Peptides against a protein of PDB entry 5VVV. Designs and how they scored, part 184

Target 1, 276 residues: chain A of PDB entry 5VVV
Amino acid sequence: FLCGVVEGFYGRPWVMEQRKELFRRLQKWELNTYLYAPKDDYKHRMFWREMYSVEEAEQLMTLISAAREYEIEFIYAISPGLDITFSNPKEVSTLKRKLDQVSQFGCRSFALLFDDIDHNMCAADKEVFSSFAHAQVSITNEIYQYLGEPETFLFCPTEYCGTFCYPNVSQSPYLRTVGEKLLPGIEVLWTGPKVVSKEIPVESIEEVSKIIKRAPVIWDNIHANDYDQKRLFLGPYKGRSTELIPRLKGVLTNPNCEFEANYVAIHTLATWYKSN
Target 2, 276 residues: chain A of PDB entry 5VVV as posed
Amino acid sequence: FLCGVVEGFYGRPWVMEQRKELFRRLQKWELNTYLYAPKDDYKHRMFWREMYSVEEAEQLMTLISAAREYEIEFIYAISPGLDITFSNPKEVSTLKRKLDQVSQFGCRSFALLFDNIDHNMCAADKEVFSSFAHAQVSITNEIYQYLGEPETFLFCPTEYCGTFCYPNVSQSPYLRTVGEKLLPGIEVLWTGPKVVSKEIPVESIEEVSKIIKRAPVIWDNIHANDYDQKRLFLGPYKGRSTELIPRLKGVLTNPNCEFEANYVAIHTLATWYKSN

## One batch from the design tools (peptide; made by RFdiffusion4, then SolubleMPNN)

Design b2_p25_5_s1 (from b2_p25_5, 9 letters changed)
Fold by OpenDDE base, seed 4:
Structure b2_p25_5_s1 (fold): chain B 276 residues (1-276), chain A 25 residues (1-25)
Amino acid sequence: as target 1 above (276 residues)
Amino acid sequence: SRLEELKKKYEKSKEFYKKVALEDL
């Protein structure tokens, strides 16, 4: 069970010292996972093709080493979906080289994220792939296999919540394709019925699990505030039955952008997790 | 430019998320 934090927000990423402090807190609270997915890391999303500089590499190596020191699984995410051409072997090779670099930093767990992108494929991809889901699954499977089938590999679908599913979760052709064609060792990220789910009913997890043919990892936006930085979510982790725990592969909270605001959010997630 | 179009895509993505997240509240 993956339980911890995803740094998955838009806005100023946490500094390395905050991330190290996070790892210490995660260990102390018996959480086990950190997903590196800061939207404003240019080399994560906007410039996903660009290799890390020597200085950035040193920072990431240090961060990954710190995660290991605290027995926290460091998952490196990349979000190529803004402008990748899935059918282009050069794009695939570029993605491979980027993940090879991160592997050299000592990273062993990875994620491919296709969140918050347009569903439209370019003309070249339409000639090769029958749907956007087929394109995403193809590259995800290829990368997963290329990396030697790492123990933890996550996929974030473009339809990552109930409200994004067309026509709905159980009938989504996109999620059906994901469920049927995504390799079984790849985990699927899900935010619940909504992007910001006040509640995640058990039935909603059963529904999505059926179509994706696996238990999801919750990317939990309950404490996310990147959509309105005038709000701080200081309340406890709530609206998730502990009955979800045996039905999930994990829960990663995407909390407030303000690192200092997240004590209650993360601590109460840990309490929730340990209550099962 | 290519950079400007990429920035526009990023901003569109971010604003889409923000809009939906606000509607979820």
Scores: peptide ipSAE 0.717, ipTM 0.964, DockQ to the pose 0.922
Fold by OpenDDE base, seed 3:
Structure b2_p25_5_s1 (fold): chain B 276 residues (1-276), chain A 25 residues (1-25)
Amino acid sequence: as target 1 above (276 residues)
Amino acid sequence: SRLEELKKKYEKSKEFYKKVALEDL
């Protein structure tokens, strides 16, 4: 069971010392996972093709080493979806080389994220792939296999919550394609019925699990505040029954952008996780 | 420019997320 934090917000990324402090807190609270997905890291999303510099490499190596020291699984995410051409072998090779570099930093767990992107494929991709889901699954499976089928590999669908599913979760052709064609060793990220789910009913997890043919990992935006810079969410982790735990592969909270605001968020997630 | 187009795609993505997240509250 993956339980911890995703740094997955829009806004100023946490500094390395904050991330190390996070790992210490995660270990202390018997949480086990950190997903590196800061949307404002240019080499994560906008410039996903660009290799890390020597200085950035040293920082990431140090960060990955610190995660290992605290027995925290470091998952490196990349979000190529803004401008990747899925049918272009050069793009696939570029993605492979980027993940090879991160593998050399000692990273062993990875994620491909296709959140908050347009469903429209270019003409070249439309000639090769039957749908956007087919294109995403194809590259995700290829990358997963290329990396030697790492123990933890995550996929974030473009339809990552109930409200994004057309016509709905159980009838989504996109999620059906993901469920049927995504390799079984690849985990699927999900935010619940909504992007910011006040509640995640058990029935909603059973519904999505049926179509994706696996238990999801919750990317939980309950404590996210990147959508409103004037808001801090200081309340406890709530609106999730502990009956979800046996029905999930994990829960990763995407908390407030302000690192120091997250004590209650992360601690109460840990209490929730231990209550099963 | 390609950079300007990419920046516009990023901002559009961000504003879409923000809008939906605010509507979820």
Scores: peptide ipSAE 0.711, ipTM 0.962, DockQ to the pose 0.931
Fold by OpenDDE base, seed 2:
Structure b2_p25_5_s1 (fold): chain B 276 residues (1-276), chain A 25 residues (1-25)
Amino acid sequence: as target 1 above (276 residues)
Amino acid sequence: SRLEELKKKYEKSKEFYKKVALEDL
């Protein structure tokens, strides 16, 4: 069971010292996972093709080593979906080289994210792939196999919550393709019924699990505030029954951008997880 | 430019997310 934090917000990423402090807190609270997915890291999303510099490499190696010291699984995410051409072997090779570099930093767990992108393929991809889901699954499977089938590999769908599913969760051709064609060792991220889900009913997890043919990892936006800089979400982790725990592969909270605001959010997630 | 188009795609996706997230509150 993956339980911890995703740094998955828009806005200023956390500094390395905040991330190290997070690992210490996660260990103290018996949480086990950190997903590196800061949307404003240029080399994660907008400039995903760019290799890390020597200085950036040293920082990431130090961060990954710190995660290991605190027994926290460091998952490196990349979000190529803004402008990748899935059918172009040069793009696939560029993605492979980027993940090879991160593997050299000592990273062993990875994620491919296709959140917050347009559902339209370019002309070249339409000639090769039957749908957007087929293109995403193809590259995800290829990368997963290329990396030697790592123990933890995550996929974030473009339809990552109930409100983004067309026509709905149980009938989505996109999610059906993901469920049928994504390799079984790849975990699927899910956000619940909505982008910001006040509640995640058990029935909603059973519904999505059926179509994706696996228990999801929750990317939980309950404490996310990147959409409104005037709000802080200081309340407890709530609206998730403990009956979800045996039906999930994990829960990763995407909390407030303000690092120090997240004590209650993360601590109460840990309490919730231990209550099963 | 390619950079301007990429920046425009990024901003469009971010603003769409923010809009939907605010509607979910």
Scores: peptide ipSAE 0.715, ipTM 0.964, DockQ to the pose 0.906
Fold by OpenDDE base, seed 5:
Structure b2_p25_5_s1 (fold): chain B 276 residues (1-276), chain A 25 residues (1-25)
Amino acid sequence: as target 1 above (276 residues)
Amino acid sequence: SRLEELKKKYEKSKEFYKKVALEDL
């Protein structure tokens, strides 16, 4: 069971010292996972093709080493979906080289994210792939196999919540393709019925699990505030029955952008996790 | 430019997310 934090918000990423402090807190609270997915890291999303500099490499190596010191699984995410051409072997090879670099930093766990992108394939991809889901699954499977089938590999679908599914979760052709074609060893991220789910009913997890043919990892936006800088979510982790725990592969909270605001959010997630 | 188009795509995706997240409250 993956339980911890995703740094997955829009806005100023946390500094390396905040991330190290997070790892210390996660260990203390018996949480085990950190997903590196800061949307405003240019080399994560906008400039996903660009290799890390020597200085950035040293920082990431130090961060990954710190995660290992605190027994926290460090998952490196990349979000190529803004402008990747899935059918272009050069794009695939560029993605491989980027993840090879991160593997050299000592990273062993990875994620491919296709969140918050347009559902439109370019003309070249339409000639090769029958749907956007087929294109995403193809590259994800290829990368997963290329990396030697790492123990933890995550996929974030473009339809990552109930409200994004057309016509609904159970009938989504996109999620059906993901369930049928994504390799079994790849985990699927999900935010619940909504992007910001006030509640995640057990029945809603059973519904999505059936179509994706696996238990999801929750990317939980309950404490996310990157959509409204005037709000801070200081309340406890709630609206999730502990009956979800045996039905999930994990829960990663995407909390407030303000690192210092997240004590209650993360601590109460840990209490929730231990209560089962 | 390609860079300007990429920035526009990024901002569009960000604003879409923000809009939906606000509607979820």
Scores: peptide ipSAE 0.714, ipTM 0.964, DockQ to the pose 0.911

Design b2_p25_5_s2 (from b2_p25_5, 13 letters changed)
Fold by OpenDDE base, seed 5:
Structure b2_p25_5_s2 (fold): chain B 276 residues (1-276), chain A 25 residues (1-25)
Amino acid sequence: as target 1 above (276 residues)
Amino acid sequence: SELEELKKKYEESKKRYKEAALADL
């Protein structure tokens, strides 16, 4: 069971010292996972093709080493979906080279994210792939196999919540393709019925699990505030029955952008996790 | 430019997320 934090917000990423403090807190609270997915890291999303500099490499190696010291699984995410051409073997080879660099930093767990992108494929991809889901699954499976089938590999679908599913969760052709074609060792990220789910009913997890043919990992936006800088979510982790725990592969909270605001959010997630 | 188009795609992505997140509240 993956339980911890995703740094997955829009806005200024946390500094390395905040991330190390997070790992100390995660260990203290018997949480086990950190997903590196800061949307404003240019080399994560906008400039996903660009290799890390020597200085950036040293920082990431130090961060990955710190995660290991605190027994926290460090998952490196990349979001190529803004401008990747899935059918272009040069794009696939560029993605491979980027993940090889991160593997050299000592990273062993990875994620491919296709969140918040347009469903429209380019003309070249339409000639090769039957749908956007087929294109995403093809590259995800190829990268997963290329990396030697790592123990933890995550996929974030473009339809990552109930409100993004067309026509709905149980009938989505996109999620059906993901469920049928994504290799079984790859985990699927999900935010619940909504982008920001006030509640995640057990029945909603049973519904999505059926179509994706696996238990999801919750990317939980309950404490996310990057959509409205005037809001700060200081309340407890709530609206999730403990009956979800045996039906999930994990829960990763995407909390407030303000690192110091997240004590209650993360501590109450840990209390929830230990209550089953 | 390619950079301006990429920046536009990023801002459209961020907008899509924000509008969805706010519609749910």
Scores: peptide ipSAE 0.696, ipTM 0.958, DockQ to the pose 0.915
Fold by OpenDDE base, seed 4:
Structure b2_p25_5_s2 (fold): chain B 276 residues (1-276), chain A 25 residues (1-25)
Amino acid sequence: as target 1 above (276 residues)
Amino acid sequence: SELEELKKKYEESKKRYKEAALADL
């Protein structure tokens, strides 16, 4: 069971010292996972093709080493979906080289994120892939296999919540393709019925699990505030029955952008996780 | 430019998320 934090917000990423402090807190609270997915890391999303500089590499190596020191699984995410051409073997090779670099930093767990992108494929991809889901699954499977089938590999679908599913969760052709074609060792990220799910009913997890043919990892936006800079979510982790725990592969909270605002959010997630 | 188009795609991505998240409140 993956339990911890995803740094998955839009806005100023946490500094390395904050991330190291996070790992210490996670260990202390018997949480086990950190997903590196800061949307404003240019080399994570906008410039996903660009290799890390020597200085950036040293920082990431230090961060990954710190995660290991605190027995926190460091998952490196990349979000190529803004402008990748899935059918282009050079793009696939570029993605492989980027993940090879991160693997050299000592990273062993990875994620491919296709969140918040347009469903429209380019003309070249339309000639090769039957759908956007087929394109995403193809590259995800290829990368997963290329990396030697790492123990933890995550996929974030473009339809990552109930409200993004067309026509709905149980009838989504996109999620059906993901469920049927994504290799079984790849975990699927999900935010619940909504992007910001006030509640995640058990029935909603059973519904999505059926179509994706696996228990999801919750990317939990309950404490996310990157959509409204005037809000801080200081309340407890709530609206999730502990009956979800045996039905999930994990829960990763995507909390407030303000690092110091997250004490209650993360601590109460840990309390929730231990109460099962 | 290619950079301007990429920046536009990023901002559109961010907008899509923000509008959805705000609608969930």
Scores: peptide ipSAE 0.718, ipTM 0.964, DockQ to the pose 0.915
Fold by OpenDDE base, seed 2:
Structure b2_p25_5_s2 (fold): chain B 276 residues (1-276), chain A 25 residues (1-25)
Amino acid sequence: as target 1 above (276 residues)
Amino acid sequence: SELEELKKKYEESKKRYKEAALADL
């Protein structure tokens, strides 16, 4: 069971010292996972093709080593979906080289994220792939196999919550394609009924699990505030029955942008997890 | 430019998320 934090917000990423402090807190609270997915890290999303510099490499190696010291699984995410051409072998090769570099930093767990992108494929991709889901699954499977089928590999769908599913969760052709064609060793991220889910009912997890043919990892935006800089979510982790735990592969909270605001959010997630 | 188009795609992505998140509240 993956339980911890995703740094998955829009806005100023956490500094390396904050991330190291996070790992110490996660270990102390018996949590086990950190997903590196900061939207405003240029080499994660906007400039995903760009290799890390020597200085950036040293920082990431140090960060990954710190995660290991605290027994925290460091999952490196990349979000190529803004401008990748899925059918272009050069793009696939560029993605492989980027993940090879991160593997050299000692990273062993990875994620491909297709959140918040346009569902329209370019002309070249439309000639090769029958749908956007087929394109995403193809590259995800290829990268997963290229990396030697790592123990932890995550996929974030474009339809990552109930409100993004067309026509709905159980009838989505996109999620059906993901469930049928994504390799079984790849985990699927899910946010619940909504982008900001006040509650995640058991029935909603059973519904999505059926179509994706696996238990999801929750990317939980309950404490996310990057959509409204005037809000700060200081309340406990709530609206998730502990009956979800045996029906999930994990829960990763995407909390407030303000690092120090997250004490209650992360601590109460840990209490929830240990109550099963 | 390619950079301007990429920046536009990023801002549209961010906007899509923010509008959805705000509508969920």
Scores: peptide ipSAE 0.722, ipTM 0.965, DockQ to the pose 0.896
Fold by OpenDDE base, seed 3:
Structure b2_p25_5_s2 (fold): chain B 276 residues (1-276), chain A 25 residues (1-25)
Amino acid sequence: as target 1 above (276 residues)
Amino acid sequence: SELEELKKKYEESKKRYKEAALADL
């Protein structure tokens, strides 16, 4: 069971010292996972093709080493979906080289994210792939296999919540393709019925699990505030029954952008997780 | 420019998320 934090917000990424402090807190609270997915890291999303510099490499190596010291699984995410051409072998090779570099930093767990992108494939991809889901699954499976089938590999679908599913969760052709064709060792990220789910009913997890043919990992935006800079969510982790725990592969909270605001968010997640 | 188009795609992505997140409140 993956339980911890995703740094997955839009806005100023946390500094390395904040991330190390996070790992210390995660260990102290018997949480086990950190997903590196900051939207405003240029080499994560906008410039996903760009290799890390020597200085950035040293920082990431130090961060990954710190995660290991605190027994925290460091998952490196990349979000190529803004401008990748899935059918282009050079794009696939570029993605491979980027993940090879991160593997050299000592990273062993990875995520491929297709959140918040346009559903329209380019003309070249339309000639090769029957749908956007087919393109995404193809590259995800290829990357997963190329990396030697790492123990933890995550996929974030473009339809990552109930409100993004067309016509709905159980009938989504996109999620059906993901469920049928994504390799079984790849985990699927999900935010619940909504982008910011006030509640995640058990029935909603049973519904999505059926179509994706696996228990999801919750990317939990309950404490996210990047959508409204005037908001700070200091409430407890709530609206999630502990009956979800046996039905999930994990829960990763995407908390407030302000690192210092997240004590309650992360601590109450830990309490929730231990209550099962 | 290619960079300007990429920045536009990023901002549209961010906007799509924000609008959805706010609609869910």
Scores: peptide ipSAE 0.700, ipTM 0.958, DockQ to the pose 0.961

Design b2_p25_5_s3 (from b2_p25_5, 10 letters changed)
Fold by OpenDDE base, seed 5:
Structure b2_p25_5_s3 (fold): chain B 276 residues (1-276), chain A 25 residues (1-25)
Amino acid sequence: as target 1 above (276 residues)
Amino acid sequence: SKLEELKKKYEKSKERYFKAALEDL
């Protein structure tokens, strides 16, 4: 069971010292996972093709080593979906080389994220792939196999919540393709019925699990405030029955952008997890 | 430019998320 934090918000990423402090807190609270997915890391999303500099490499190696010291699984995410051409072998090879570099930093766990992108494929991809889901699954499976089938590999679908599914979760052709064609060792990220789910009913997890043919990892936006910087979510982790735990592969909270605000959010997630 | 188009795609991506997140409040 993956339990911890995703740094997955829009806005200024946390600094390396904040991330190291997070790992110490996660270990203390018996949480085990950190997903590196800051939207405003240019080399994560907007400039995903660009290799890390020597200085950035040293920082990431130090961060990954710190995660290992605190027994925290460091998952490196990349979000190529803004402008990747899925059918272009050069794009796939560029993605491979980027993940090879991160593997050299000592990273062993990875994620491919296709969140918040347009459903429209380019003309070249339409000639090769039957749908956007087929294109995403193809590259994800290829990268997963290229990396030697790492123990933890995550996929974030473009339809990552109930409200993004057309016509709905159980009938989504996109999620059906993901469930049928995504390799079984790849985990699927999900935010619940909504982008920001006040509640995640057990029945809603049973519904999505059926179509994706696996238990999801919750990317939990309950404490996310990137969409409204006038709000700060200081309340406890709530609206999730402990009956979800045996039906999930994990829960990763995407909390407030303000690092110091997240004590209650993360601590109460840990209490929730240990109460099962 | 190609960079300006990429920036516009990024902003549109962010706006899509923000709109959906705000509709859920």
Scores: peptide ipSAE 0.669, ipTM 0.954, DockQ to the pose 0.917
Fold by OpenDDE base, seed 3:
Structure b2_p25_5_s3 (fold): chain B 276 residues (1-276), chain A 25 residues (1-25)
Amino acid sequence: as target 1 above (276 residues)
Amino acid sequence: SKLEELKKKYEKSKERYFKAALEDL
């Protein structure tokens, strides 16, 4: 069971010292996972093709080493979906080389994120792939296999919540393709019925699990505040039955952008996880 | 420019998320 934090917000990423302090807190609270997915890391999303510099490499190596020291699984995410051409073998090779570099930093767990992108494929991809889901699954499976089928590999669908599914969760052709064609060793990220799910009913997890043919990892935006910088979410982790735990592969909270505001969010997630 | 188009895609993606997140509250 993956339980911890995703740094997955829009806005200023946490500094390395904050991330190290996070790992110490995660270990202390018996949590085990950190997903590196800061939207405003240019080399994560907008400039996903660009290799890390020597200085950035040293920082990431130090960060990954710190995660290991605290027995925290470091998952490196990349979000190529803004402008990747899925049918272009040079794009696939560029993605491979980027993940090879991160593998050299000592990273062993990875994620491909296709959140918050346009569903429209370019003309070249439309000639090769039957749908956007087929294109995403194809590259995800290829990358997963290329990396030697790492123990933890995550996929974030473009339809990552109930409200983004067309026409709905159980009838989504996109999620059906993901469920049928995504390799079984690849985990699927999900935010619940909504982007910010006040509640995640057990029945909603059973519904999505059926179509994706696996238990999801919850990317939990309950404490996210990137969409409203005037808000701080200082309340406890709530609206999730502990009966979800045996029905999930994990829960990763995407908390407030302000690192110091997250004590209650992360601690109450840990209490929830240990209460089962 | 390619950079301007990429920035526009990023901002549009961010706005899509922000709008959805605010509608969910």
Scores: peptide ipSAE 0.671, ipTM 0.954, DockQ to the pose 0.921
Fold by OpenDDE base, seed 4:
Structure b2_p25_5_s3 (fold): chain B 276 residues (1-276), chain A 25 residues (1-25)
Amino acid sequence: as target 1 above (276 residues)
Amino acid sequence: SKLEELKKKYEKSKERYFKAALEDL
């Protein structure tokens, strides 16, 4: 069971010292996972093709080493979906080289994120792939296999919540393709019925699990405030029955952008997780 | 420019999330 934090918000990423402090807190609270997915790491999303500089590499190596020191699984995410051409072998090779670099930093766990992108493929991809889901699954499977089938590999679908599913969760052709064609060793990220789910009913997890043919990892936006930084979510982790735990592969909270605001969010997630 | 187009894609991505997150509240 993956339990911890995803740094997955829009806005100023946490500094390396905050991330190290996070790992210490995660270990102390018996959480085990950190997903590196800061939207404003330009080399994660906007400039996903660009290799890390020597200085950035040293920082990431240090961060990954710190995660290991605290027995926290460091998952490196990349979000190529803004402008990748899935059918272009050069794009695939570029993605491979980027993940090779991160592998050299000592990273062993990875995520491919296709969140917050248009469902429309370019003309070249439409000639090769029958749907956007087929394109995403193809590259994800290829990358997963290329990396030697790492123990933890995550996929974030474009339809990552109930409200993004067309026509709905159980009938989504996109999620059906993901469920049918995504390799079984690849985990699927999900935010619940909504982008920001106040509640995640058990039935909603059973519904999505059926179509994706696996238990999801919850990317939990309950404490996310990047969409309204005038709000700060200081309340406890709530609206998730402990009955979800045996039905999930994990829960990763995407908390407030303000690192210092997340004590209650993360601590109460840990309490929730240990209460099963 | 290519950079301006990429920035525009990023902003559209962000806006898609923000809109959905706010509508869900």
Scores: peptide ipSAE 0.675, ipTM 0.954, DockQ to the pose 0.875
Fold by OpenDDE base, seed 1:
Structure b2_p25_5_s3 (fold): chain B 276 residues (1-276), chain A 25 residues (1-25)
Amino acid sequence: as target 1 above (276 residues)
Amino acid sequence: SKLEELKKKYEKSKERYFKAALEDL
């Protein structure tokens, strides 16, 4: 069971010292996972093709080493979906080289994210792939196999919540293709019925699990404030029955952008997880 | 330019998320 934090918000990323302090807190609270997915890291999303510099490599190696010291699984995410051409072998090779560089930093766990992108493929991809889901699954499976089938590999679908599913969760052709064609060792990220789910009913997890043919990992936006930085979410982790725990592969909270605001959010997630 | 088009795609991506997150409150 993956339990911890995703740094997955829009806005100024946390500094390396904040991330190290997070790992110390996660260990103290018996949480086990950190997902590196800061939207405003240029080399994560907008410029995903760009290799890390020597200085950036030293910082990431130090961060990954710190996660290992605190027994926290460091998952590196990349979001190529803004402008990747899935059918172009040069794009696939560029993605492989980027993940090879991160593997050399000592990273062993990875995520490929297709959140918040347009559902329309380019003309070249339409000639090769039957749908957007087929294109995403094809590259995800190829990357997963290329990396030697790592123990932890995550996929974020473009339809990552109930409200993004067309026509709905149980009838989505996109999620059906993901469930049928995504390799069984790849985990699927999900935010619940909504982008920001006030509640995640057990029945909603049973519905999505049936179509994706696996238990999801929850990317939990309950404490996310990147969409309205005039608000701070200082309340406890709530609206999730402990009956969800045996039906999930994990829970990763995407909390407030302000690192200092997240004590209650993360501590109460840990209490919730230990209550089962 | 290609950079301006990429920036526009990024901002449109962010706007889609923000709109959905605000509608979910």
Scores: peptide ipSAE 0.677, ipTM 0.954, DockQ to the pose 0.914

